# Ledger of designs, part 38: peptides against a protein of PDB entry 5D63

Target 1, 292 residues: chain A of PDB entry 5D63
Amino acid sequence: SLRRGIYHIENAGVPSAIDLKDGSSSDGTPIVGWQFTPDTINWHQLWLAEPIPNVADTFTLCNLFSGTYMDLYNGSSEAGTAVNGWQGTAFTTNPHQLWTIKKSSDGTSYKIQNYGSKTFVDLVNGDSSDGAKIAGWTGTWDEGNPHQKWYFNRMSVSSAEAQAAIARNPHIHGTYRGYILDGEYLVLPNATFTQIWKDSGLPGSKWREQIYDCDDFAIAMKAAVGKWGADSWKANGFAIFCGVMLGVNKAGDAAHAYNFTLTKDHADIVFFEPQNGGYLNDIGYDSYMAFY

## One batch from the design tools (peptide; made by RFdiffusion4, then SolubleMPNN)

Design b1_p11_5_s4 (from b1_p11_5, 7 letters changed)
Fold by OpenDDE base, seed 4:
Structure b1_p11_5_s4 (fold): chain B 292 residues (1-292), chain A 11 residues (1-11)
Amino acid sequence: as target 1 above (292 residues)
Amino acid sequence: GLAEELYLALS
């Protein structure tokens, strides 16, 4: 079953992703096929899948940027019915915004079926051009038409997954305690994470004994990421991943505060030094405390 | 007793 999370949804036939046109929050904004760039944010192409309690394999799909929901126009079962962004709520009862998402017959891609109409999200004619129509279309779960098959690439982690990544890291002290602040985290590409760091002013900040030292840098970075998240996305129910750690060196005679994020595959953590913007697999300290 | 507190001022 598809897990709650943020997904980049890519067509199985052509290099096109499900895109909310211009990221507009207006009701009726077209959802279209659009090109994407790997290892980038792809701003208008991220969707929060929220599972509906007690309705098997059924979700709402909230566009992260606009905060609006994938909506089958008038819930019509006619082939070619527009799929648009529309205002809604995560646990709506509106069948226009309820989507049953299950694996296709190929076992890797998914199909997206409207709960009410039983039609499927279709990249019309498999058109790979930017702005190509996405519509509800007749289909079956077992047919092989790539116009209706989608890869769900997970762009977020749960708090449990983040915890597991930390637990696998060799630079964790035996006294480690972690404190989880949120339930689901968008994981940023390093390039985006670095840009937030640059825009925060931290590169120009001077280390000063006690008054602005390692803990201030680390907390300032987390605050910058939090603010970036709040200013960038209209959807709720997720956070942006940026951790703070306190660590002690092997000799036990020095401590440090620093940040961390997740690797591209979400399986490991990487340390981030907010004093210089560096990413390190070993920062020279073992973490005894983290919050994220 | 309480857990040891660490001083971070030099980092």
Scores: peptide ipSAE 0.048, ipTM 0.736, DockQ to the pose 0.133
Fold by OpenDDE base, seed 3:
Structure b1_p11_5_s4 (fold): chain B 292 residues (1-292), chain A 11 residues (1-11)
Amino acid sequence: as target 1 above (292 residues)
Amino acid sequence: GLAEELYLALS
């Protein structure tokens, strides 16, 4: 079963992703096929999948940028019916905005079926051009048509998955206590994480004994990421991943405060030094406390 | 524990 999370949804046949045109929040904004850049934040192409309680394999799909929902126009079962962004809520009963998402016959890609019409999200003619039509179209779950097959590239982690990544890291102290602040986290590419760091003013901040030292840098970075999230996305129900750690050195005679994020595959953490913007696999300290 | 009582003043 597809997990709750944020997904980049890519066509199985051509290098196109499901894109909300111009990221507009207007009702009726076209959802289209569009090119994407791997390992970047594709602003208009991220979708929060929220599972509907007691309805198997069925979700709403909220565009992260606009805060609007994937909507089959008038819920029509006609082939070629427009798929648009439209205002909604995560747990709506409107069948125009309910999508059953299950594995296709190839076992890797998914098909996206409208709950009401039973038609499938279709990249019309497999068109790879920017702005290509995405529509509801007749189909079956077992068909191999790549126009209706989609890879769900997960761009977020649950708090449990983040906790597991921390637990696998060798630089965790035996006294470690972790504190989880949210339930689902968008994981940023390092380039985006670094840009937030740059825009925060931290690169120009001066270390000063006690009054602006390691803890101030680490907390300022987390605050900057939080503000960036609030300013960048209209959807709710998720956070941006950025952790704070307190650590002790091997000798036990020095402590440090620093940040951390997740690696590209979400399996491990990487340490971030907010005093210089460096990413490290070993920051020289073992963490005894984290919040994220 | 001891680690939680460490002072971060010089870091």
Scores: peptide ipSAE 0.044, ipTM 0.758, DockQ to the pose 0.180
Fold by OpenDDE base, seed 2:
Structure b1_p11_5_s4 (fold): chain B 292 residues (1-292), chain A 11 residues (1-11)
Amino acid sequence: as target 1 above (292 residues)
Amino acid sequence: GLAEELYLALS
């Protein structure tokens, strides 16, 4: 089944993603097909899928940017019914905002069925143009129509997945203790992570003995990422991935504080040196503590 | 238990 997480939802037939038009939080804002740029944030095209307890394969879909939810207008089963952003809550009982999401017949893409109407989210006519209509449309689970098939590209990791990535890294000390701060993390592309670093002022910060040394740099980076997250997204229930590590060198006579993030495939961590903005596979220290 | 405390002042 689909895991809780943040997804970029792309049509299986054309290079178009599910987009909340203008990222507007107004009720009734159209959800449309729109082009996207790989390995970028795609601001209006990220959706937090929250599974509904005790309702198999059923979710709400919260637009990360607007904080509003995917909503089938009036819950109508009529083909061509608008799909819009609308205010809601993660665990709503409103069937207009409940979506059963299961694998399509091809085994790789998903179909998105409205819980109440039993119609499917449809890129009308497979239109690849920006602003193309997305609507509820009649269909079946086994139908091969790509207008109703969607790839769910996971843009986040659970805390457990992050923990697993850390556990696979060779630069973890035997005494390592990790502390998990959140449940789900949006993983940023390095370009975005670097931009946050630049905007934080850290590139111009001077290392000073004790008063502004490695721990200050590392914590400042995490704070900057946290603020960026809070300022950028209206949805709740997730954090932005940015870890802090404390590590010791092989000789045991030097320690360092640094950051880390996840690789593109979310399988590994990469170290980030906030003192110079560098990404490293080996920072020269083995982590004995992390919080993220 | 907790890891040994380390002094990071020079890093």
Scores: peptide ipSAE 0.050, ipTM 0.742, DockQ to the pose 0.137
Fold by OpenDDE base, seed 5:
Structure b1_p11_5_s4 (fold): chain B 292 residues (1-292), chain A 11 residues (1-11)
Amino acid sequence: as target 1 above (292 residues)
Amino acid sequence: GLAEELYLALS
């Protein structure tokens, strides 16, 4: 079963992703196929899948950028019916915006069926060009048509997954206490994380004894990421992953405050030093406290 | 414990 989360949805046949055209929040904005760049944000191509309670394998799909929802125009079962962005809510009862998402016959890709019409999200003619039509189309769960098969690349982690990643890290103190602030986290590529750091002004900030030291840097970075999230995305129900840790050195005579994020595969954490923008597998401290 | 006794001002 597909988990709640943020996904980059890629066609199984061609290197095209489900894209909300221009990221527009206007009702009726076309959803189209568009090229993407791996390990980047792909701004208009991120979708928050919210599972509908008591409706098996059924979700709404909220575009992260626009805050609008994937919508089958008029809920029509006609092949070629437009799929658009449209205003909605995560737990809507509107069948135009309800999508049953289950594994295809190949066991790796998914098919996306409109709950009402029973038609499938289709990259029309498998067109790999930017702006290619995505429409509702007749189909079956078992057929192998790659026009209707999609890889769901998970771009987020649950708080539980983040907790598990921290627990696996060898640089966690025996006295560690973690505090979870949100339920689902978009995990940024390091390049984006670094850019936020640069834009925050922290690279030019000077360490000053107590008045602007390690804790100030670490908190400033977290605040910068939070603001970036709020300014960048119109969807709700998720946060941007950026943790703060307090750690103690091996000698037990010095402490440090720093940040951390998740590795690309979401399985581990990597430490981030906000005083110099460095990523480290070992920052020289064992964390006794984190919040994220 | 140790966490309560340490200050962050040194780094």
Scores: peptide ipSAE 0.045, ipTM 0.761, DockQ to the pose 0.182

Design b1_p11_6_s1 (from b1_p11_6, 7 letters changed)
Fold by OpenDDE base, seed 3:
Structure b1_p11_6_s1 (fold): chain B 292 residues (1-292), chain A 11 residues (1-11)
Amino acid sequence: as target 1 above (292 residues)
Amino acid sequence: SLAEELWRKLL
């Protein structure tokens, strides 16, 4: 079954993603097909899937940017019914905003069925143009129509997945203690992570003994990412991944504070030195403590 | 630093 998480949802037939037009929070804002750029933040195209307790394979889909929810207009079963953004809550009972999401017959893509109407989210005519209509449409779970098949590309990790990635890293001290701050984390591309670092002013900050040393840099980066997250997204129930580590050198006689994030495939961590903006597979320290 | 302080207390 589909896990709770943030997804970029791409059509199986054409290179088009499910997009909330202009990222608007207004009720009735069209959800449309739109082009996307791989390995970037596609601002209006990220959806938090929240599973409904005790309702198998059923979710709400919250647009990360607007904080509004995918909504089948009037819950109508008519083919061509608009799918829009609309105000809602993660655990709503409104069938207009409840979506059953299961694997299609090809075993890779998903179909998105409205819980009430039993119609499917459809990229009308498979139109690859920006602004193409997405609508509820008649269908079945087993048919192969690519207009109704969607790839769910996971853009986030759970705290458990992050913990597992850390545990696989060879630069973790035997005394390591990790402290998990949130449940789900949007993982940023390095370019975005770096831009936040630049915008924080840290590139112009100078290391100074005690008054502004490694701890200050690492904490400042964490704070900058947190603020960026709060300022950028209206949805709740997730954080932006940015960790702080405390590490010790091989000799055990020197310590350092630094940051870390996850690799593109979410399987590993990469260290980030906030004093120079570098990404490293080996920062020269083994982490004995992290919080993220 | 915090890093040094915490490490020292672990020893």
Scores: peptide ipSAE 0.359, ipTM 0.904, DockQ to the pose 0.885
Fold by OpenDDE base, seed 5:
Structure b1_p11_6_s1 (fold): chain B 292 residues (1-292), chain A 11 residues (1-11)
Amino acid sequence: as target 1 above (292 residues)
Amino acid sequence: SLAEELWRKLL
């Protein structure tokens, strides 16, 4: 079954993603097909899937940018019914905003069925152009029509997944204690992470004994990412991944504070030195504590 | 630093 998380949802037939037009939070904003750029933040194309308790394989889909929800207009079962952004809540009972999401017959893509109408989210005519209509359309679960098949590319990790990634890293001290602050984390591309670092003013900031040392840099980076998240996204129920680690060197006579994020495949962590903006697989310290 | 302080107290 599909896990709770943030997804980039791409058509199985053409290089088009499910896009909330202009990221607008207005009720009735069209959801359309739109081009995307891999390994970037596709701002209007990220969706938080929230599973509905006790309703198998059924979710709400919240647009991360607008904070509005995928909505089948009037819940109509007619082919061609508009799919729009609309105000809602994560655990709504409104069948216009409830989507059953299950694997298609090909075993890799998903189909998205409206819970009430039983019609499917359809990229009309498989149109790859920006602004192409996405609508409810008749279909079946076993049908091979790529207009109704979608890849769900996970852009987030659960706290458990992050914990597992940390645990298998070779630069974790035997005394390690981790403190999990949230349940789900949007993982940023390094380019975005670096840009936040640049915008924070940390580049060019000088290390100064006690008054602005390693912990100040690491905390400043985490604060910058947190604020970036709050300022960028209207949806709730997730955080932006940016960890702080405290580590000790092999000799045990020096400690350091630094940041970390996850690799692109979310399987491993990579260390980030906020004093110079570098990404390292080995920062020269073994972490004995982290919070993220 | 925070890193030094916490390390010392964890030993």
Scores: peptide ipSAE 0.359, ipTM 0.902, DockQ to the pose 0.873
Fold by OpenDDE base, seed 1:
Structure b1_p11_6_s1 (fold): chain B 292 residues (1-292), chain A 11 residues (1-11)
Amino acid sequence: as target 1 above (292 residues)
Amino acid sequence: SLAEELWRKLL
C-alpha cells in the first residue's frame, strides 16, 4: 500500500507531472500536466498523501505549495470532468476529495481512482504539453492505458525512515540519543539545501569563541531551513528535513555541533558543516545526540 | 558550547 508521504506524481506515458496551475490556492484552480526537472524542487507538483483511517488504500492529496486538495468537480462520473485544487481537510469525508490509490497492472505505476465516482485521474490524450488537461475518466484497475498510470516518486521520509538511516551510519556514538521533532520530512536536494544556507548569511559568518561557535552555526542552519519551509509551503503535517547533531571525536576530547540531511535515495545520512557549507560522509565526529 | 557541555555530562 502507498505510504503517507510527499510525492512527485509523474505520468507513466509521457514526461509530465501532476501540476496545480500557478500553485494557486483558489477553489477550482486547474490541475494540469506540466513538465518537470529531476532533482529540483518542482514547486507546484508536490502532493502530500494522507491515508484515510479505516478506508483501504484511500487518501486525500494536498498540494504542498497551495495547501489545497485534489478535487473531482462535483464528484461527477462523466469522462472529462475537471480535476481541480479546492479547499479541504486531510481527513475529509467529501468523496470529491477522496482518492483510492493502488498499483496498476504493471506493478510499478499507480492508478488514482476517485472514491465516489470510481473514475480515474487521466492525462487527457496523453498530452505532454504544459497545461494539458487532467480529468476524471472511465477506466478499470487492470487496463494498461498510460494516460491513467502514474509513478509516485517519494520526496519525503517518515521519522522512522530517518531514524533507520541514522542507525545505519557508522559515525554514531554508542551513547547516541535521537529526538524526533516531526512525523514526515520533505528531503531537499543538496542544491536547495545549499541555497538556503547561502540565503541565511552563514557563508559570511565567522566562527567566534563562545559568541558564535559551532552550536550557533548548526542552530542557525536549522532555523533557516525551518523558516524556508514555513515561508514556502502552505500545507501542514510535514517538516523540512534538517538535523542537528552533537558529536565527539575519536579521542573523546573534542565535541562539535553540525547538521545533517539525507542522501538522494533516502537510505543514508550525509553530514553538513554549516561553517563552510560542505557535505561530508565523515565529519570526524561520532554523534551522541541528534534532533531532527 | 552545547556540544561540549552535553558530552561532559555523559562522562
Scores: peptide ipSAE 0.358, ipTM 0.904, DockQ to the pose 0.883
Fold by OpenDDE base, seed 4:
Structure b1_p11_6_s1 (fold): chain B 292 residues (1-292), chain A 11 residues (1-11)
Amino acid sequence: as target 1 above (292 residues)
Amino acid sequence: SLAEELWRKLL
């Protein structure tokens, strides 16, 4: 079954993603097909899938940017019914906003069926143009029509996945204690992570004994990422991944504070030195404590 | 620093 998480939802037939037009929070804002750029934040194209308790394979889909939900207009079963953004809640009982999401017959893509109408989210005519209509349309689970097949590219990790990535890293001290602050984390591309670092002013900050040392840099970076998250996204129920680590060197005579994020495949961590903006596989310290 | 302080407490 599909896990709770943030997804970039891409059509199986053409290089278009499910996009909330202009990221608008207005009720009735069209959801459309739109081009995307890999390895970037596609701002209006991220969806938080929240599983509904006791309803198999059924979710709400919250647009990360607008905080509104994917909504089948009037819950109509007519082919061509608009799919829009609309105000809602994660655990709504409104069938207009409940979506059963299961694997298609090809075993890799998903189909998105409205719980009430039993129609499917359809990129109308497979139109690859920006602003192409997305609508509810008649279909079946076994139909091979790529207009109704979607790849769910996971853009987030659970706290458990992050924990697992940390645990397999060779630069973790035997005394390691990790503290998990949230349940789900949007993982940023390095370019975005670096841009937040730049915008924070940290590149212009210099190390100063006690008054602004490694702890200050690492905490400032985490604070900057947190603020960026709060200022950028209207949806709730997730955080932006940015960890703080405290580590000790091999000799045991020096300690350091630094940051870390996840690799593109979410399987490993990479260390980030907030004093210079560098990404490293080995920062020269073994982490004995982290919070993220 | 926090890094040094916490490390010392682990000894």
Scores: peptide ipSAE 0.348, ipTM 0.900, DockQ to the pose 0.875

Design b1_p11_6_s2 (from b1_p11_6, 6 letters changed)
Fold by OpenDDE base, seed 4:
Structure b1_p11_6_s2 (fold): chain B 292 residues (1-292), chain A 11 residues (1-11)
Amino acid sequence: as target 1 above (292 residues)
Amino acid sequence: SLAEELWRALQ
């Protein structure tokens, strides 16, 4: 079953992703195929999939940028019916916004079926051009038409997944206690993480005894990421991953505060030194406390 | 610092 999370949804046939045109929050905004850049934030192409309780394999899809939901126009079963962004709620009963998402016959891609109409999200004619129509279209679960097959690339982690990544890291102290602040986290590519760091002014900040020391740097980075998230995305129900760790050195006579994020595959953590913007596999401290 | 203070508290 597809997990709750944020996904970049890419067509199985052509290098096109499901894109909310211009990221607009207006009702009826077209959802279209659009090119994307791997390993970057594709701003209008991220979708929060929220599973509907007690309805198997069925979700709402909220555009992260606009905060609107994938909507089959009038819930029509007619082939070619527009798929648009529309205001909604995560647990709506509106079948226009309910999508059954299950593996296709190839076992890797997914198909996206409207719950009410039973038609499928279709990149019309497999058109790879920017702005290509995405529509509801007749189909079956078992057919192999790539116009209706989509790869769901997970861009987020659950708190449990983050916790597991931390637990696997060798630089965790035996006394470690973690504090989970949210349930789902968008994981940023390092380039974006670094840009937030730069924009925060931290690169120009000087370590100063007591008045602006390691704690201040680490907390400032987390605050900057949090604010970036709040300012960038209209959807709710997720956070931006940026952790704070407190660690002790091997000798046990010095402590440090620093940040951490997740690796590209989300399986491990990488430490981030907010005083210099460096990413490190070993920051020289073992974490005894983290919040993220 | 917070880091030092909390570490001391754990001793």
Scores: peptide ipSAE 0.362, ipTM 0.921, DockQ to the pose 0.883
Fold by OpenDDE base, seed 5:
Structure b1_p11_6_s2 (fold): chain B 292 residues (1-292), chain A 11 residues (1-11)
Amino acid sequence: as target 1 above (292 residues)
Amino acid sequence: SLAEELWRALQ
């Protein structure tokens, strides 16, 4: 079963992703196929899938950027019915915005069926051009038509997944205590994480005894990421991953505050030194406390 | 620092 999370949804047949045109929050904004750049934030192409309680395999899909929801126009079962962004809520009862998402017959891709109409999200004619029509279309779960098959590339982690990634890292102290602040986290590419760091002014900040030391750098980075998240995305129900760690060296006579994020595969953490913008597998400290 | 203070408190 598909888990709650943020997904980049890519067509199984052509290099096209489900895109909310211009990221517009206006009702009726077309959802279209559009090219994407791997390992970057594709701003208009991220979707928060919220599972509907007690309705098997059924979700709302909220565009992260606009805060609007994938909507089958008038809930029509006619082939070619527009799929648009529309205002909504995560746990709506409106069948126009309810999508049953299950594995296709190939076992790797998913199909997206409108709960009411039973038609499927279709990249019309498999058109790979930017702006290509995405519509509701007749189909069946077992068909192999790539126009209706989608890869769900998970762009977020649950708090439990983040916790597990931390737990298996070799640079965690035996006395470690973690504090989980949110339930779901968008994981940023390092390039984006670094850009936020640059924009925060931290690269030009100088370490100064007590007045602006390691704690200040690490907290400033977390604050910068938090604000970036709030300013960038209209959807709710997720946070941007950026942790703060407190660690002690092997000798036990020095402590440090630093940041951390997750690796691309979300399986491990990588340490981030906000004083110089470096990513390290070993920062020279073992974490005894983190909050994220 | 916070890091030093909390470490001491945990000893």
Scores: peptide ipSAE 0.365, ipTM 0.921, DockQ to the pose 0.878
Fold by OpenDDE base, seed 1:
Structure b1_p11_6_s2 (fold): chain B 292 residues (1-292), chain A 11 residues (1-11)
Amino acid sequence: as target 1 above (292 residues)
Amino acid sequence: SLAEELWRALQ
């Protein structure tokens, strides 16, 4: 069963992702196939899958950038029906925007079936060109056509997954208390995380006794990431992962405030020192408190 | 700092 989360959705046959053209929020904006770059933010190609309560394997798909939803035009069952971005809500009853998403016959990729029409999201002709048509098309769950098979690459973590990653880290103090601020977190590539750090002005900031010390750096980074998230994405119901930790050294006589994010595989945390932009597996402190 | 203050409070 597909979990709630943010996904990059890639065709199983060609290196093309489901893309909202120009990231436009206009009703009727085409959803198309488009090339992508691994390990980067593919701005118009991220989709928040929200599961519908009491409707098995059924979701809305909200484009992270535009805040609009994947929509089968007029809910038509005709092959070649346009799939577009359209205004909506996460828990809509509009069958044009409800998608049943289950494993394909290969057990790795998914198929995306419109709840009402029972047609499938199809990269027409398997066209790998930028702007290639994506449409509703007839099919079956067991059909092997790669035009209708999609890899759902998860780009986010739940608060529970983040909590688990923290819990298995060896640099957590026995008195640790975590405070979870949100439910789902987009995990940024380090390059993006670093760019936000650079754009915040923190690289030019100096540690100063009391007036701008470790707490200020860590909080400033958290605030910068939060603002970047708010300014970059129109969808709601998720946050950008950037944690703040308070830690104590092994001797118990010094404390530090720092940041942390998740590794690429989302299984572990990595510490980030906002005073120098460094990523470390061991920052020299054991965390007794975190909020993220 | 906040880090020092909260650690002290936990002692």
Scores: peptide ipSAE 0.367, ipTM 0.922, DockQ to the pose 0.886
Fold by OpenDDE base, seed 3:
Structure b1_p11_6_s2 (fold): chain B 292 residues (1-292), chain A 11 residues (1-11)
Amino acid sequence: as target 1 above (292 residues)
Amino acid sequence: SLAEELWRALQ
């Protein structure tokens, strides 16, 4: 079954993603097919899937940018019914905003069925152009029509997945203690992470004994990422991944504070030195404490 | 630093 998380939802037939037009929060904003750039933040194309308790395989889909929800207009079962953004809540009972999401017959893509109408989210005519209509359309779970098949590319990790990635890293001290601050984390591309670092002013900051040393840099980076998240997204129920680590050297006589994020495949962590903006697989310290 | 202080506390 599909896990709670943030997804980039891409058509199985053409290189088009489910896009909330202009990222608008207005009720009735069209959801359309739109091109995307791999390995970047596609701002209007990220969706938080929230599973509905006690309703199998059924979710709300919240647009990360607008904070509005995928909505089948009037819940109509007519082919060609508009799919729009509309105000809502994560655990709504409104069947216009409830979507049953299960694997298609090919075992890799998903189909998205409206809970009430039983119609499917359809990229009309498989149109790959920007702004192409996405609508409710008749279908069945076993049909192979690529207009109704979608890849759910996970852009986030759970706290448990992050914990597992840390545990696999060879630069963790035997006394390590981690502190988990949130439940779900959007993982940023390095380019975006670096841009936040640049915009924070940290590149121009100078290490100074005690008054602005390693912990100040690491905490400032985490604060910058937190603020970026709050300023960038209207949806709730997730955080932006940026960790702080405290580590000790092999000799046990020097300590350092630094940041870390997750690799592209979410399987590993990579260390980030906020004093110079570098990404490292080995920062020269073994972490005895982290919070993220 | 925080890193030094907490490490010392763990000794």
Scores: peptide ipSAE 0.366, ipTM 0.922, DockQ to the pose 0.892

